# Ledger of designs, part 11: peptides against a protein of PDB entry 5ONS

Target 1, 181 residues: chain A of PDB entry 5ONS
Amino acid sequence: MFKKFDEKENVSNCIQLKTSVIKGIKNQLIEQFPGIEPWLNQIMPKKDPVKIVRCHEHIEILTVNGELLFFRQREGPFYPTLRLLHKYPFILPHQQVDKGAIKFVLSGANIMCPGLTSPGAKLYPAAVDTIVAIMAEGKQHALCVGVMKMSAEDIEKVNKGIGIENIHYLNDGLWHMKTYK

## One batch from the design tools (peptide; aimed at target 1 K103 Q140 L170)

Design b1_p12_4_s3 (made by RFdiffusion4, then SolubleMPNN; from b1_p12_4, 5 letters changed)
Fold by OpenDDE base, seed 2:
Structure b1_p12_4_s3 (fold): chain B 181 residues (1-181), chain A 12 residues (1-12)
Amino acid sequence: as target 1 above (181 residues)
Amino acid sequence: SEAEKEYAEFLD
């Protein structure tokens, strides 16, 4: 989603959200990520305005105090940014790729099944379309936010093709935005 | 960042 993204070229505008809209978004976030509920007040304090950065290709980024928290495309599901995920690594279920897959993931490539089934990888139960945090062998921080294109069960059985779609990865265009005020 | 340091060998 952000492989060729540049803040200067791809941001259209920024709007401050009304209270009612913020409440709706918070409810949606809790529905998508139930584990975030106890933390939502510190992630999105009531006293702080919430903004949406509107970008090309129908991308919207939710921000508070300049921090990029979540993003979505075409009114689809919200994804956490890696920066938020690094602070709250539990808000997504995890999958772990082997060391060999790291360089490809960080180039924006989708995660192939062998990178999730090989020694050094760890594949956890997950249904298709689940938003997941991609971890790496021997690393502590997620390097990617992805979407299961196959179930974990099918990844193990078929073990070929795209297992997880790469949505947002470390050092992509969204990562380089850092903050937006 | 800590993450960038952790993956430094794989980043430009």
Scores: peptide ipSAE 0.752, ipTM 0.964, DockQ to the pose 0.942
OpenDDE base, seeds 1, 3, 4, 5: peptide ipSAE 0.750, 0.749, 0.749, 0.750; ipTM 0.963, 0.963, 0.963, 0.963

Design b1_p12_4_s4 (made by RFdiffusion4, then SolubleMPNN; from b1_p12_4, 4 letters changed)
Fold by OpenDDE base, seed 3:
Structure b1_p12_4_s4 (fold): chain B 181 residues (1-181), chain A 12 residues (1-12)
Amino acid sequence: as target 1 above (181 residues)
Amino acid sequence: SEAEEEYKEYLD
């Protein structure tokens, strides 16, 4: 989603959201990520305005105090940014790729099934379309936010093709945006 | 960042 993204070229405008819209978004976030509920007042304090950064390709980024928190495309599901995920690593279920997959993930490539079934990988139960944090063998921080294109069960059985779609990865255009006020 | 440092060998 952000492989060729540049803040100077791809951001259109920024708007401050009304209270009613913020309430709706918070409810949606709790629906998508139940584990975030106890932390949401810390992530999005009531006293702080919430803004949407509108980008090309129908991308919207949710921000508070300049911090990039979540993003979506075409009013689809919200994804956490890697920067938020690093602060709250538990808000997404995890999958782990082996060391050999790291360089490909960080080039924006989708995650192939063998990279999730090898000895250095760890594959946890997850349904298709689940948003997941991609971890790496021997590393502590997530390097990617992805979407399961196959269930964990099917990844293990088929063991070929795209297992997880790469949505946002470390050092992509969104990562380099860093903040927006 | 800590994450960038952890993956520095893979980042330009």
Scores: peptide ipSAE 0.749, ipTM 0.963, DockQ to the pose 0.902
OpenDDE base, seeds 1, 2, 4, 5: peptide ipSAE 0.747, 0.744, 0.743, 0.748; ipTM 0.964, 0.963, 0.963, 0.964

Design b1_p12_5 (made by RFdiffusion4)
Pose (drawn by RFdiffusion4):
Structure b1_p12_5 (pose): chain A 181 residues (1-181), chain P 12 residues (1-12)
Amino acid sequence: as target 1 above (181 residues)
Amino acid sequence: AEEAEEEYAEYL
Protein backbone atom coordinates (compact mmCIF):
# COMPACT_ATOMS: atom_id res chain seq x y z
CA MET A 1 0.00 0.00 0.00
CA PHE A 2 2.93 2.34 0.56
CA LYS A 3 5.70 1.05 -1.73
CA LYS A 4 5.82 4.31 -3.74
CA PHE A 5 4.37 6.62 -1.14
CA ASP A 6 5.82 9.87 0.16
CA GLU A 7 4.46 12.93 1.90
CA LYS A 8 4.84 15.33 -1.09
CA GLU A 9 3.12 13.24 -3.78
CA ASN A 10 0.58 11.44 -1.61
CA VAL A 11 -0.61 13.59 1.36
CA SER A 12 -3.40 15.98 0.45
CA ASN A 13 -4.20 17.36 3.90
CA CYS A 14 -4.75 16.71 7.57
CA ILE A 15 -8.06 17.20 9.39
CA GLN A 16 -8.49 17.38 13.14
CA LEU A 17 -11.36 15.19 14.29
CA LYS A 18 -14.31 16.16 16.47
CA THR A 19 -15.22 14.22 19.63
CA SER A 20 -18.18 12.56 17.91
CA VAL A 21 -15.91 11.05 15.29
CA ILE A 22 -13.13 10.04 17.69
CA LYS A 23 -15.44 7.92 19.77
CA GLY A 24 -16.69 6.15 16.65
CA ILE A 25 -13.20 5.37 15.44
CA LYS A 26 -12.16 4.09 18.85
CA ASN A 27 -15.21 1.81 18.84
CA GLN A 28 -14.17 0.43 15.44
CA LEU A 29 -10.66 -0.12 16.76
CA ILE A 30 -12.15 -2.03 19.72
CA GLU A 31 -14.31 -4.19 17.48
CA GLN A 32 -11.42 -5.01 15.20
CA PHE A 33 -8.72 -5.46 17.85
CA PRO A 34 -10.37 -6.52 21.06
CA GLY A 35 -7.22 -6.66 23.13
CA ILE A 36 -6.40 -3.04 22.30
CA GLU A 37 -9.18 -1.71 24.53
CA PRO A 38 -7.18 -1.43 27.80
CA TRP A 39 -4.42 0.38 25.98
CA LEU A 40 -6.39 3.04 24.07
CA ASN A 41 -6.19 5.66 26.83
CA GLN A 42 -2.43 5.33 26.44
CA ILE A 43 -2.36 5.29 22.64
CA MET A 44 -5.00 8.03 22.21
CA PRO A 45 -5.05 10.13 25.37
CA LYS A 46 -8.15 12.17 26.17
CA LYS A 47 -5.97 15.31 26.19
CA ASP A 48 -4.50 14.95 22.70
CA PRO A 49 -6.13 16.04 19.43
CA VAL A 50 -6.75 13.28 16.94
CA LYS A 51 -6.02 13.90 13.24
CA ILE A 52 -6.58 12.00 10.03
CA VAL A 53 -3.94 12.48 7.38
CA ARG A 54 -5.77 12.18 4.04
CA CYS A 55 -3.79 10.58 1.26
CA HIS A 56 -4.31 9.71 -2.40
CA GLU A 57 -6.44 6.67 -3.18
CA HIS A 58 -8.60 7.32 -0.10
CA ILE A 59 -5.96 6.33 2.40
CA GLU A 60 -6.33 7.73 5.85
CA ILE A 61 -3.72 7.77 8.57
CA LEU A 62 -4.75 8.28 12.19
CA THR A 63 -2.33 10.45 14.18
CA VAL A 64 -2.00 11.56 17.78
CA ASN A 65 0.80 13.95 18.78
CA GLY A 66 2.13 13.56 15.27
CA GLU A 67 2.59 9.77 15.78
CA LEU A 68 1.10 7.53 13.13
CA LEU A 69 -1.10 4.90 14.76
CA PHE A 70 -3.42 3.20 12.25
CA PHE A 71 -4.29 3.48 8.58
CA ARG A 72 -7.11 2.37 6.28
CA GLN A 73 -8.23 2.74 2.67
CA ARG A 74 -11.84 3.71 1.82
CA GLU A 75 -13.82 2.70 4.93
CA GLY A 76 -12.01 -0.62 5.02
CA PRO A 77 -10.45 -2.17 8.13
CA PHE A 78 -7.86 -0.36 10.17
CA TYR A 79 -4.30 -1.64 10.18
CA PRO A 80 -1.76 -0.73 12.86
CA THR A 81 1.34 1.01 11.68
CA LEU A 82 4.52 -0.94 12.23
CA ARG A 83 5.68 1.74 14.66
CA LEU A 84 2.57 1.28 16.80
CA LEU A 85 2.92 -2.52 16.49
CA HIS A 86 6.50 -2.37 17.69
CA LYS A 87 5.28 -0.61 20.80
CA TYR A 88 2.38 -3.06 21.27
CA PRO A 89 3.24 -6.30 19.47
CA PHE A 90 0.26 -8.16 20.90
CA ILE A 91 -2.30 -6.10 18.93
CA LEU A 92 -2.15 -8.63 16.05
CA PRO A 93 -1.74 -12.40 15.70
CA HIS A 94 1.61 -13.42 14.27
CA GLN A 95 2.95 -15.32 11.26
CA GLN A 96 6.66 -16.01 10.89
CA VAL A 97 8.34 -16.25 7.49
CA ASP A 98 11.60 -18.04 6.91
CA LYS A 99 14.71 -15.85 6.93
CA GLY A 100 15.16 -16.14 3.14
CA ALA A 101 11.93 -14.29 2.52
CA ILE A 102 13.04 -11.19 4.52
CA LYS A 103 14.76 -9.57 1.55
CA PHE A 104 11.72 -10.02 -0.65
CA VAL A 105 9.13 -8.61 1.78
CA LEU A 106 11.42 -5.65 2.56
CA SER A 107 11.32 -4.92 -1.16
CA GLY A 108 7.52 -4.96 -1.10
CA ALA A 109 6.81 -8.50 -2.35
CA ASN A 110 3.78 -10.40 -1.29
CA ILE A 111 4.39 -13.51 0.85
CA MET A 112 4.33 -16.75 -1.03
CA CYS A 113 3.38 -20.00 0.72
CA PRO A 114 6.94 -21.44 0.61
CA GLY A 115 7.99 -18.52 2.79
CA LEU A 116 5.61 -19.83 5.48
CA THR A 117 5.98 -23.62 5.08
CA SER A 118 9.78 -23.92 4.88
CA PRO A 119 12.00 -24.71 7.84
CA GLY A 120 12.61 -21.65 9.98
CA ALA A 121 9.12 -20.40 9.28
CA LYS A 122 6.20 -20.76 11.67
CA LEU A 123 2.64 -20.85 10.36
CA TYR A 124 -0.21 -20.47 12.87
CA PRO A 125 -3.91 -21.06 12.21
CA ALA A 126 -5.64 -18.10 10.66
CA ALA A 127 -8.74 -17.55 8.58
CA VAL A 128 -8.54 -15.74 5.29
CA ASP A 129 -8.70 -11.89 5.57
CA THR A 130 -7.06 -11.94 9.05
CA ILE A 131 -4.72 -8.96 9.60
CA VAL A 132 -1.45 -10.49 10.80
CA ALA A 133 1.94 -9.29 12.05
CA ILE A 134 4.71 -10.79 9.99
CA MET A 135 7.63 -11.88 12.07
CA ALA A 136 10.98 -13.18 10.74
CA GLU A 137 12.88 -16.26 11.78
CA GLY A 138 15.62 -15.04 14.04
CA LYS A 139 14.21 -11.51 14.41
CA GLN A 140 12.56 -10.03 17.45
CA HIS A 141 10.52 -7.30 15.73
CA ALA A 142 7.77 -7.40 13.11
CA LEU A 143 8.71 -6.33 9.61
CA CYS A 144 5.37 -6.31 7.77
CA VAL A 145 1.63 -5.96 8.32
CA GLY A 146 -0.18 -8.51 6.17
CA VAL A 147 -3.58 -9.87 5.28
CA MET A 148 -4.13 -13.58 4.82
CA LYS A 149 -5.18 -14.24 1.25
CA MET A 150 -5.38 -18.00 1.81
CA SER A 151 -6.27 -19.53 5.14
CA ALA A 152 -3.34 -21.03 7.03
CA GLU A 153 -4.70 -24.52 6.46
CA ASP A 154 -4.90 -23.84 2.70
CA ILE A 155 -1.35 -22.45 2.76
CA GLU A 156 -0.07 -25.73 4.26
CA LYS A 157 -1.94 -27.78 1.65
CA VAL A 158 -1.89 -25.74 -1.59
CA ASN A 159 1.61 -24.47 -0.76
CA LYS A 160 1.71 -22.25 -3.87
CA GLY A 161 0.43 -18.74 -4.53
CA ILE A 162 0.25 -15.65 -2.38
CA GLY A 163 -0.28 -16.71 1.21
CA ILE A 164 -0.18 -13.24 2.72
CA GLU A 165 -0.64 -9.84 1.11
CA ASN A 166 2.10 -7.37 2.03
CA ILE A 167 0.27 -4.22 3.17
CA HIS A 168 2.97 -2.27 5.05
CA TYR A 169 6.65 -3.11 5.48
CA LEU A 170 9.76 -1.72 7.20
CA ASN A 171 11.17 1.26 5.25
CA ASP A 172 8.22 1.58 2.90
CA GLY A 173 6.86 5.06 2.23
CA LEU A 174 4.73 4.99 5.36
CA TRP A 175 7.63 3.87 7.50
CA HIS A 176 9.76 6.78 6.18
CA MET A 177 7.15 9.29 7.29
CA LYS A 178 8.25 9.10 10.90
CA THR A 179 5.90 11.89 12.09
CA TYR A 180 3.33 14.23 10.58
CA LYS A 181 4.16 17.84 11.36
CA ALA P 1 11.37 1.48 15.62
CA GLU P 2 15.12 2.25 15.72
CA GLU P 3 15.79 -1.19 17.12
CA ALA P 4 13.91 -2.78 14.24
CA GLU P 5 15.95 -0.76 11.70
CA GLU P 6 19.18 -1.86 13.34
CA GLU P 7 18.00 -5.46 13.50
CA TYR P 8 17.19 -5.54 9.75
CA ALA P 9 20.04 -3.26 8.65
CA GLU P 10 21.74 -6.03 6.59
CA TYR P 11 18.65 -6.13 4.25
CA LEU P 12 18.11 -2.42 3.95

Design b1_p12_5_s1 (made by RFdiffusion4, then SolubleMPNN; from b1_p12_5 with A1M E6K)
Fold by OpenDDE base, seed 3:
Structure b1_p12_5_s1 (fold): chain B 181 residues (1-181), chain A 12 residues (1-12)
Amino acid sequence: as target 1 above (181 residues)
Amino acid sequence: MEEAEKEYAEYL
């Protein structure tokens, strides 16, 4: 989603949201990520304005005090940014790739099944379309936010093709944006 | 550098 993204080229405008819209978004976030509910007032304090950075390709980024928190495309599901995920690693269920997969993930490549079934990988139960944090063998921080294109069961059984779609990865265009006020 | 960038520096 952000492989060729550049803030100065791909941001269209920024709008401040009305309180009613913010309330609706918070409810959507709790529905998608039930575990975030106790933390949402800390992540999005009631007194702080919430803004949407509108980008090309129908991408929207939610920000509070300049911090990039969540994003979506075409009014689809919300994804946490890696920067938020690093502060709250439990927001998403995890999957772990082996060391050999790291360089490919960081080039924006989708995660192939063998990188999730190898000895250095860890594959946890997850349904298709689940948004997941991609961890790496021997590393502490997520390097990617992805979407399960196969269930964990099918990844193990088939062990061929795209297991997880790469949506946002460390050092992509969104990562480089850092903040927006 | 951020913590994550340091951790993955050899790949960036």
Scores: peptide ipSAE 0.763, ipTM 0.966, DockQ to the pose 0.785
OpenDDE base, seeds 1, 2, 4, 5: peptide ipSAE 0.759, 0.763, 0.749, 0.758; ipTM 0.965, 0.965, 0.963, 0.965

Design b1_p12_5_s2 (made by RFdiffusion4, then SolubleMPNN; from b1_p12_5 with A1M A9K)
Fold by OpenDDE base, seed 3:
Structure b1_p12_5_s2 (fold): chain B 181 residues (1-181), chain A 12 residues (1-12)
Amino acid sequence: as target 1 above (181 residues)
Amino acid sequence: MEEAEEEYKEYL
């Protein structure tokens, strides 16, 4: 989603959201990520304005105090940014790729099944369309936010093709945006 | 988190 993204070229506008819209978004975030509920007032304090950065390709980025928190495309599900996920690693279920997959993930490639079934990988139960944090063998921080394109069970059985779609990865255009006020 | 860039520096 952000492989060729540049803030100067791909941001169209930034708007401050009304209270009613913010409440709706918070409810949606809790529905998508139940584990975030106890932390949501810390992530999005009531006193702080919430903004949407509107980008090309129908991408919207949710921000508070300049921090990039979540993003979505075409009014689809919200994804946490890696920067938020690093602060709150538990808000997504995890999957772990082996060391050999790291260089490909960081080039924006989708995660292939063998990179999730090798001895250095860890594959946890997850349904199709689940948004997941991609971890790596021997590393502490997530390197990617992805979406399950196959269930964990099918990844193990088929062990061929795209297991997880790469949505946002370390050092992509969104990562380099850092902040927006 | 810039610490993540340091952790993955050999791949960046």
Scores: peptide ipSAE 0.739, ipTM 0.955, DockQ to the pose 0.980
OpenDDE base, seeds 1, 2, 4, 5: peptide ipSAE 0.731, 0.739, 0.729, 0.730; ipTM 0.954, 0.954, 0.954, 0.954

Design b1_p12_5_s3 (made by RFdiffusion4, then SolubleMPNN; from b1_p12_5 with A1M E2D A9K)
Fold by OpenDDE base, seed 1:
Structure b1_p12_5_s3 (fold): chain B 181 residues (1-181), chain A 12 residues (1-12)
Amino acid sequence: as target 1 above (181 residues)
Amino acid sequence: MDEAEEEYKEYL
């Protein structure tokens, strides 16, 4: 989503949300990510305005106090930014790729099944379309936010083709944006 | 440098 993203070229505008809209978004976030509920008042304090940065190709980024928290495309599901995920790593279920897959993930490539089934990888139960944090062998921080394109079961059985779609990765255009005030 | 960037430095 952000492989060729540049703030100067791809951001259209920024709007401040009304209280009712913010409440709706918070409810949606809790539905998508139940584990975030106890932390949501810390992440999005009631006293602080919530903004949406509108970008090209129907991308929207949710921000509070300049921090980029979540993003979505075409009013689809919200994804946490890696920066938020690094603070709250439990927001998403995890999958782990082997060391050999790291360079490809960081180039924006989708995660292939062998990178999830090989020694050093860890594949956990997950259904198709689940938003997941991609971890790496021997590393502490998530390097990617992805979407399961196959179930974990099918990844193990088929073991070829795209297992997880790469949505947002370390050092992509969204990562480089850092803040937006 | 960001902690994550430092951790993945060899790949960036």
Scores: peptide ipSAE 0.754, ipTM 0.960, DockQ to the pose 0.776
OpenDDE base, seeds 2, 3, 4, 5: peptide ipSAE 0.754, 0.753, 0.749, 0.752; ipTM 0.960, 0.960, 0.960, 0.960

Design b1_p12_5_s4 (made by RFdiffusion4, then SolubleMPNN; from b1_p12_5 with A1M E6K A9E)
Fold by OpenDDE base, seed 4:
Structure b1_p12_5_s4 (fold): chain B 181 residues (1-181), chain A 12 residues (1-12)
Amino acid sequence: as target 1 above (181 residues)
Amino acid sequence: MEEAEKEYEEYL
């Protein structure tokens, strides 16, 4: 989603959200990520305006105090940014790729099944379409936010093709934005 | 450099 993304070229505008819209978004976030509920007031304090940065390709980034928190495309589900995920690693279920997959993930490549079934990988139960944090063998920070294109069961069984779609990865265009006010 | 960037420095 952000492989060719550049803040200067791809940001269109920024809007401040109404209170009712913010409430709806918070409810959606809790529905998508139940574990976030106790932390949501810390992540999105009531006193702070919530903004959406509108970008090309129908990308929207939810921000508070300039921090990039979540993003979505075409009014789809929200994804946490890696920056938020690093602060709150439990927001997403995890999958772990082996060391060999790291360089490919960081180039924006989708995660292939063998990179999730090898000895250095860890594959946890997850249904298709689940948004997941991609961890790496021997590393502590997530390097990618992805979407399961196959269930974990099918990844193990078939072990061929794209297991997880790469949505946002460390050092992509979204990562380089850092903040937006 | 941020912690995550340091951790993956060899790949960046």
Scores: peptide ipSAE 0.756, ipTM 0.965, DockQ to the pose 0.772
OpenDDE base, seeds 1, 2, 3, 5: peptide ipSAE 0.065, 0.756, 0.752, 0.751; ipTM 0.749, 0.965, 0.965, 0.964

Design b1_p12_6 (made by RFdiffusion4)
Pose (drawn by RFdiffusion4):
Structure b1_p12_6 (pose): chain A 181 residues (1-181), chain P 12 residues (1-12)
Amino acid sequence: as target 1 above (181 residues)
Amino acid sequence: HEDYEEALELLN
């Protein structure tokens, strides 16, 4: 989603949200990520203004104190930014690719099933369309936010095709936009 | 290349 993204060519503007809208978004975040509920007062303090950074192709980025928290396209599901995920890794279920796939996902490639079924990889049960944190064999921190395109069971069996769609990866355009200011 | 090396550092 952000492979060729930068602030100049992709950010149209930034709107500050009213209280009515903030509550609605928080509710959606709760529905989508149940375990995030106890942490929302910390992530989105009552005191701080909440802004949406509007981007081309109807991408929205939710910001608090200039920190990028979540993003979505159209009115689709929210995804945590990798920076938020690094602070709260439990927000998402995990999938671990083998170390050989790291180079390819850092270049924006989608995750193929061999990257999840090979030694060094760890594949956990997941239904299709689940938003997952991609972990790397031998690495402590997540490197990609993905969406299951095939269920985990199908990935084990079919073992060919895109297993996980690469949505956001380390040092993509979104990662380079460290803060909005 | 520099971004790739930075990303690798961020993994730990």

Design b1_p12_6_s1 (made by RFdiffusion4, then SolubleMPNN; from b1_p12_6 with H1D Y4F E9K)
Fold by OpenDDE base, seed 4:
Structure b1_p12_6_s1 (fold): chain B 181 residues (1-181), chain A 12 residues (1-12)
Amino acid sequence: as target 1 above (181 residues)
Amino acid sequence: DEDFEEALKLLN
């Protein structure tokens, strides 16, 4: 989603959200990520304005105090930014790729099934379309936010093709957009 | 690849 993204070229405008809209978004976030509820007032304090940065290709980025928290495309589900995920790694369920897959993921490539079933990888139960944090063998922080294109069971059984779609990865265009006020 | 090396350092 952000392989060719550049703040200077791809940001259109920024709008401040009304209280009622913020309430709706918070409810949606809790529905998508139940574990975030106890932390949401810390992440999005009531006294702080919430903004949406509108970008090309129908991308929207949710921000508080300049911090990029979540993003979505075409009013679909929200994804946490890697910057937020690094602070709150429990927001998403995890999958782990082997060492050999790291360089491909960091180039924006989708995660192929063998990279999730090989020694050094860890495949956890997850349904298709689940948003997941991609971890790497021997590494501490998530390198990618992805979407399951197959269930974990099917990945293990078929073990061929795209297992997880790469949505946002370290050092992509969104990562380089550190803050926006 | 400098970009890769920078990203790799961010993993820890």
Scores: peptide ipSAE 0.488, ipTM 0.924, DockQ to the pose 0.924
OpenDDE base, seeds 1, 2, 3, 5: peptide ipSAE 0.445, 0.404, 0.441, 0.430; ipTM 0.916, 0.904, 0.915, 0.913

Design b1_p12_6_s2 (made by RFdiffusion4, then SolubleMPNN; from b1_p12_6 with H1D Y4F E5K)
Fold by OpenDDE base, seed 4:
Structure b1_p12_6_s2 (fold): chain B 181 residues (1-181), chain A 12 residues (1-12)
Amino acid sequence: as target 1 above (181 residues)
Amino acid sequence: DEDFKEALELLN
């Protein structure tokens, strides 16, 4: 989603959200990520304005105090940014790729099934379309936010093709954006 | 690749 993204070229405008809209978004976030509820007032304090940065290709980025928290495309589900995920790694369920897959993921490539079933990888139960944090063998922080294109069971059984779609990865255009006020 | 090296450091 952000392989060719550049803040200077791809950001259109920024709008401040009304209280009622913020309430709706918070409810949606809790529905998508139940574990975030106890932390949401810390992540999005009531006294702080919430903004949406509108970008090309129908991308929207949710921000508080300049911090990029979540993003979505075409009013679909929200994804946490890697910057937020690094602070709150429990927001998403995890999958782990082996060492050999790291360079490909960091180039924006989708995660192929063998990279999730090989020694050094860890494949956890997850349904298709689940948003997941991609961890790397021997590394502490998530390198990618992805979406399961197959269930974990099917990945293990078929073990061929795209297992997880790469949505957002370290050092992509969104990562480089850092802050926006 | 410097970009890759930088990203790799961010993993820890």
Scores: peptide ipSAE 0.495, ipTM 0.930, DockQ to the pose 0.923
OpenDDE base, seeds 1, 2, 3, 5: peptide ipSAE 0.394, 0.481, 0.475, 0.460; ipTM 0.910, 0.928, 0.926, 0.924

Design b1_p12_6_s3 (made by RFdiffusion4, then SolubleMPNN; from b1_p12_6, 6 letters changed)
Fold by OpenDDE base, seed 3:
Structure b1_p12_6_s3 (fold): chain B 181 residues (1-181), chain A 12 residues (1-12)
Amino acid sequence: as target 1 above (181 residues)
Amino acid sequence: DADFEAALKELN
């Protein structure tokens, strides 16, 4: 989603949200990520304005005090930014790729099934379309936010093709967009 | 944030 993304070229405008819209977004975030509920007042304090950075290709980035928190495309599901995920690593369920997959993930490639079933990888139960944090063998920080294109069960059984779609990865265009006020 | 940049160094 952000492989060719550049803040100067791809940001259209920034809108400050009304209270009613913020309430709806918070409810949606809790629905998508139940574990975030106790932390939401810390992440999005009521006293702080919430803004949407509107980008090309219908991408929207949710920000508070300049911090990039979540993003979505075409009003689909929200994804946490890697920067937020690093602060709150429990927001998403995890999957772990082996060491060999790291360089490919960091180039924006989708995660292939063998990279999730090989020695060094760890595959946890997850349904198709689940948004997941991609961890790496021997590393402590998530390197990617992805979406399960197959269930964990099918990844193990089929073990061929795209297991997880790469949505946002470390050092992509969104990562380089550190803040926006 | 120093922690975020450290993550990049860890994975590069």
Scores: peptide ipSAE 0.165, ipTM 0.787, DockQ to the pose 0.191
OpenDDE base, seeds 1, 2, 4, 5: peptide ipSAE 0.135, 0.095, 0.094, 0.147; ipTM 0.777, 0.766, 0.763, 0.779

Design b1_p12_6_s4 (made by RFdiffusion4, then SolubleMPNN; from b1_p12_6, 5 letters changed)
Fold by OpenDDE base, seed 2:
Structure b1_p12_6_s4 (fold): chain B 181 residues (1-181), chain A 12 residues (1-12)
Amino acid sequence: as target 1 above (181 residues)
Amino acid sequence: DEDFEKALKELN
């Protein structure tokens, strides 16, 4: 989603949200990520304005105090940014790729099944379309936010093709955006 | 952010 993204070229405008809209978004976030509920007041304090950064390709980024928290495309599901995920790694279920897959993920490539079934990888139960945090063996921080294109069961059984779609990865355009006020 | 810089260095 952000492989060719550049803040200066791909941001259209920024809108400060009304209270009612913020409440709706918070409820949606809790529905998508139930584990975030106890932390939501910390992540999105009531005293702080919430903004949406509107980008090309129908991408919207939710921000508080300049911090990029979540993003979505075409009114689809919200994804946490890697920066938020690093602070709250439990927001998403995890999958772990092997060390050899790291360079490909960081180039924006989708995660192939063998990279999730190899000895250095760890594949956890997950249904298709689940948003997941991509970890790597020997690493402490998620390198990617992805979407399961196959169930964990099918990845293990078929073990070929795209297992997880790469949505947002370390060093992509969103990562380098850092903050936006 | 030091933590993010560490994460970047760790993965690169």
Scores: peptide ipSAE 0.293, ipTM 0.868, DockQ to the pose 0.207
OpenDDE base, seeds 1, 3, 4, 5: peptide ipSAE 0.078, 0.226, 0.070, 0.080; ipTM 0.746, 0.853, 0.741, 0.752

Design b1_p12_7 (made by RFdiffusion4)
Pose (drawn by RFdiffusion4):
Structure b1_p12_7 (pose): chain A 181 residues (1-181), chain P 12 residues (1-12)
Amino acid sequence: as target 1 above (181 residues)
Amino acid sequence: SLDEEVEEEYEL
């Protein structure tokens, strides 16, 4: 989603949200990520203004104190930014690719099933369309936010095709936009 | 910082 994204060519503007809208978004975040509920007062303090950074192709980025928290396209599901995920790794279920796939996902490639079924990889049960944190064999931190395109069971069996869609990866355009200011 | 450490961890 952000492979060729930068602030100049992709950010149209930034709107500050009213209280009515903030509550609605928080509710959606709760529905989508149940375990995030105890942490929202910390992530989105009552005191701080909440802004949406509007981007081309109807991408929205939720910001608090200039920190990028979540993003979505159209009115689709919210995804955590990798920066937020690094602070709260439990927000998403995990999938671990083998170390050989690291180079390819850092270049924006989708995750193929061999990257999840090979030694060094760890594949956990997941239904299709689940938003997952991609972990790497031998690495402590997540490197990609993905969406299951095949269920985990199908990935083990079919073992060919895109297993996980690469949505956001380390040092993509979104990662480079450290803060909005 | 955490972000810098993460970048260094994944340096190729």

Design b1_p12_7_s1 (made by RFdiffusion4, then SolubleMPNN; from b1_p12_7 with D3L E11A)
Fold by OpenDDE base, seed 1:
Structure b1_p12_7_s1 (fold): chain B 181 residues (1-181), chain A 12 residues (1-12)
Amino acid sequence: as target 1 above (181 residues)
Amino acid sequence: SLLEEVEEEYAL
């Protein structure tokens, strides 16, 4: 989603949200990420305005005090930014790729099944379309936010093709967008 | 910092 994203070229505008809209978004976030509920008040304090950065290709980034928290495309599901995920790693279920897959993930490549079934990888139960945090062998922090394109069960059985779609990864255009006020 | 840790971790 952000492989060729540039803040200067791909941001259209920024709007401040009304309280009713913020309430709706918070409810959506809790539905998507139940574990976030106890933390949502410190992530999005009631006293702080919430903004949406509108980007090309129908991408929207949710921000508070300039911090990029979540993003979505075409009003689909919200994804946490890696920066937020690093602070709250439990927001998403995890999958772990082997060390050899790291360079490919960081190039924006989708995650192939062998990178999830090989020694050093850890594949946890997950259904198709689940948004997941991609961890890596020997690393402590997530390197990617992805979407399961196959179930964990099918990844193990088929072990060929795209297992997880790469949505947001370290060093992509969103990662380099540090703040936006 | 957390950012520094991640950058060093992945040699960014």
Scores: peptide ipSAE 0.763, ipTM 0.970, DockQ to the pose 0.644
OpenDDE base, seeds 2, 3, 4, 5: peptide ipSAE 0.761, 0.760, 0.762, 0.759; ipTM 0.970, 0.970, 0.970, 0.969

Design b1_p12_7_s2 (made by RFdiffusion4, then SolubleMPNN; from b1_p12_7 with D3L E8K)
Fold by OpenDDE base, seed 1:
Structure b1_p12_7_s2 (fold): chain B 181 residues (1-181), chain A 12 residues (1-12)
Amino acid sequence: as target 1 above (181 residues)
Amino acid sequence: SLLEEVEKEYEL
């Protein structure tokens, strides 16, 4: 989603949200990520305005105090930014790739099944279309936010092709955006 | 910082 993303070229505008819209978004976030509920007032304090940065290709980034928190495309599901995920790593279920897959993930490549079934990888139960945090062997922090293109069961059985779609990864255009006020 | 840790961890 952000492989060729540049803040200067791909951001269109920024709008401040009304309180009713913010409430709706918070409810959606809790529905998508139940574990975030106790932390949501800390992440999005009531006193702080919430903004959406509108980008090309129907990408929207939810921000509070300049911090990039979540993003979505075409008003689909919200994804947490890696920056937020690093602070709250429990927001997403995890999958772990082996060490050899790291360089490919960081190039924006989708996660292939062998990278999830090989020694050093850890594959946890997850349904297709689940948004997941991609962890890596020997690393403490997520390197990617992805979407399961196969169930964990099918990844194990088929063990070839795209297991997880790479949506947002370290060093992509969103990562380099840092803040937006 | 957390950012520094991540960048060092992945040699970014």
Scores: peptide ipSAE 0.770, ipTM 0.971, DockQ to the pose 0.645
OpenDDE base, seeds 2, 3, 4, 5: peptide ipSAE 0.769, 0.768, 0.769, 0.767; ipTM 0.971, 0.971, 0.971, 0.971

Design b1_p12_7_s3 (made by RFdiffusion4, then SolubleMPNN; from b1_p12_7 with D3L E4D E11A)
Fold by OpenDDE base, seed 1:
Structure b1_p12_7_s3 (fold): chain B 181 residues (1-181), chain A 12 residues (1-12)
Amino acid sequence: as target 1 above (181 residues)
Amino acid sequence: SLLDEVEEEYAL
């Protein structure tokens, strides 16, 4: 989603959200990420305005105090930014790729099944279309936010093709967008 | 910092 993203070229505008809209978004976030509920007031304090950075290709980034928290495309599901995920790693279920897959993930490549079934990888139960945090062998922090294109069960059985779609990864255009006020 | 840790971890 952000492989060729540049803040200067791909951001259209920024709007401040009304209280009612913020309430709706918070409810959506809790539905998507139940574990976030106890932390949501810390992540999005009531006293702080919430903004949406509107980008090309119908991408929206939710921000508070300049911090990029979540993003979505075409008003689909919200994804946490890696920066937020690093602070709250439990927001998403995890999958772990082997060490050899790291360079490919960081190039924006989708995650192939062998990278999830090989020694050093850890594949946890997950349904297709689940938003997941991609961890890596020998690393402590997530390197990617992805979407399961196959169930974990099918990844193990088929072990060929795209297992997880790469949505947001370290060093992509969104990662390089540090703040936006 | 957390950012420094991540960048060092992945040699970014």
Scores: peptide ipSAE 0.751, ipTM 0.967, DockQ to the pose 0.645
OpenDDE base, seeds 2, 3, 4, 5: peptide ipSAE 0.748, 0.747, 0.750, 0.745; ipTM 0.967, 0.967, 0.967, 0.966

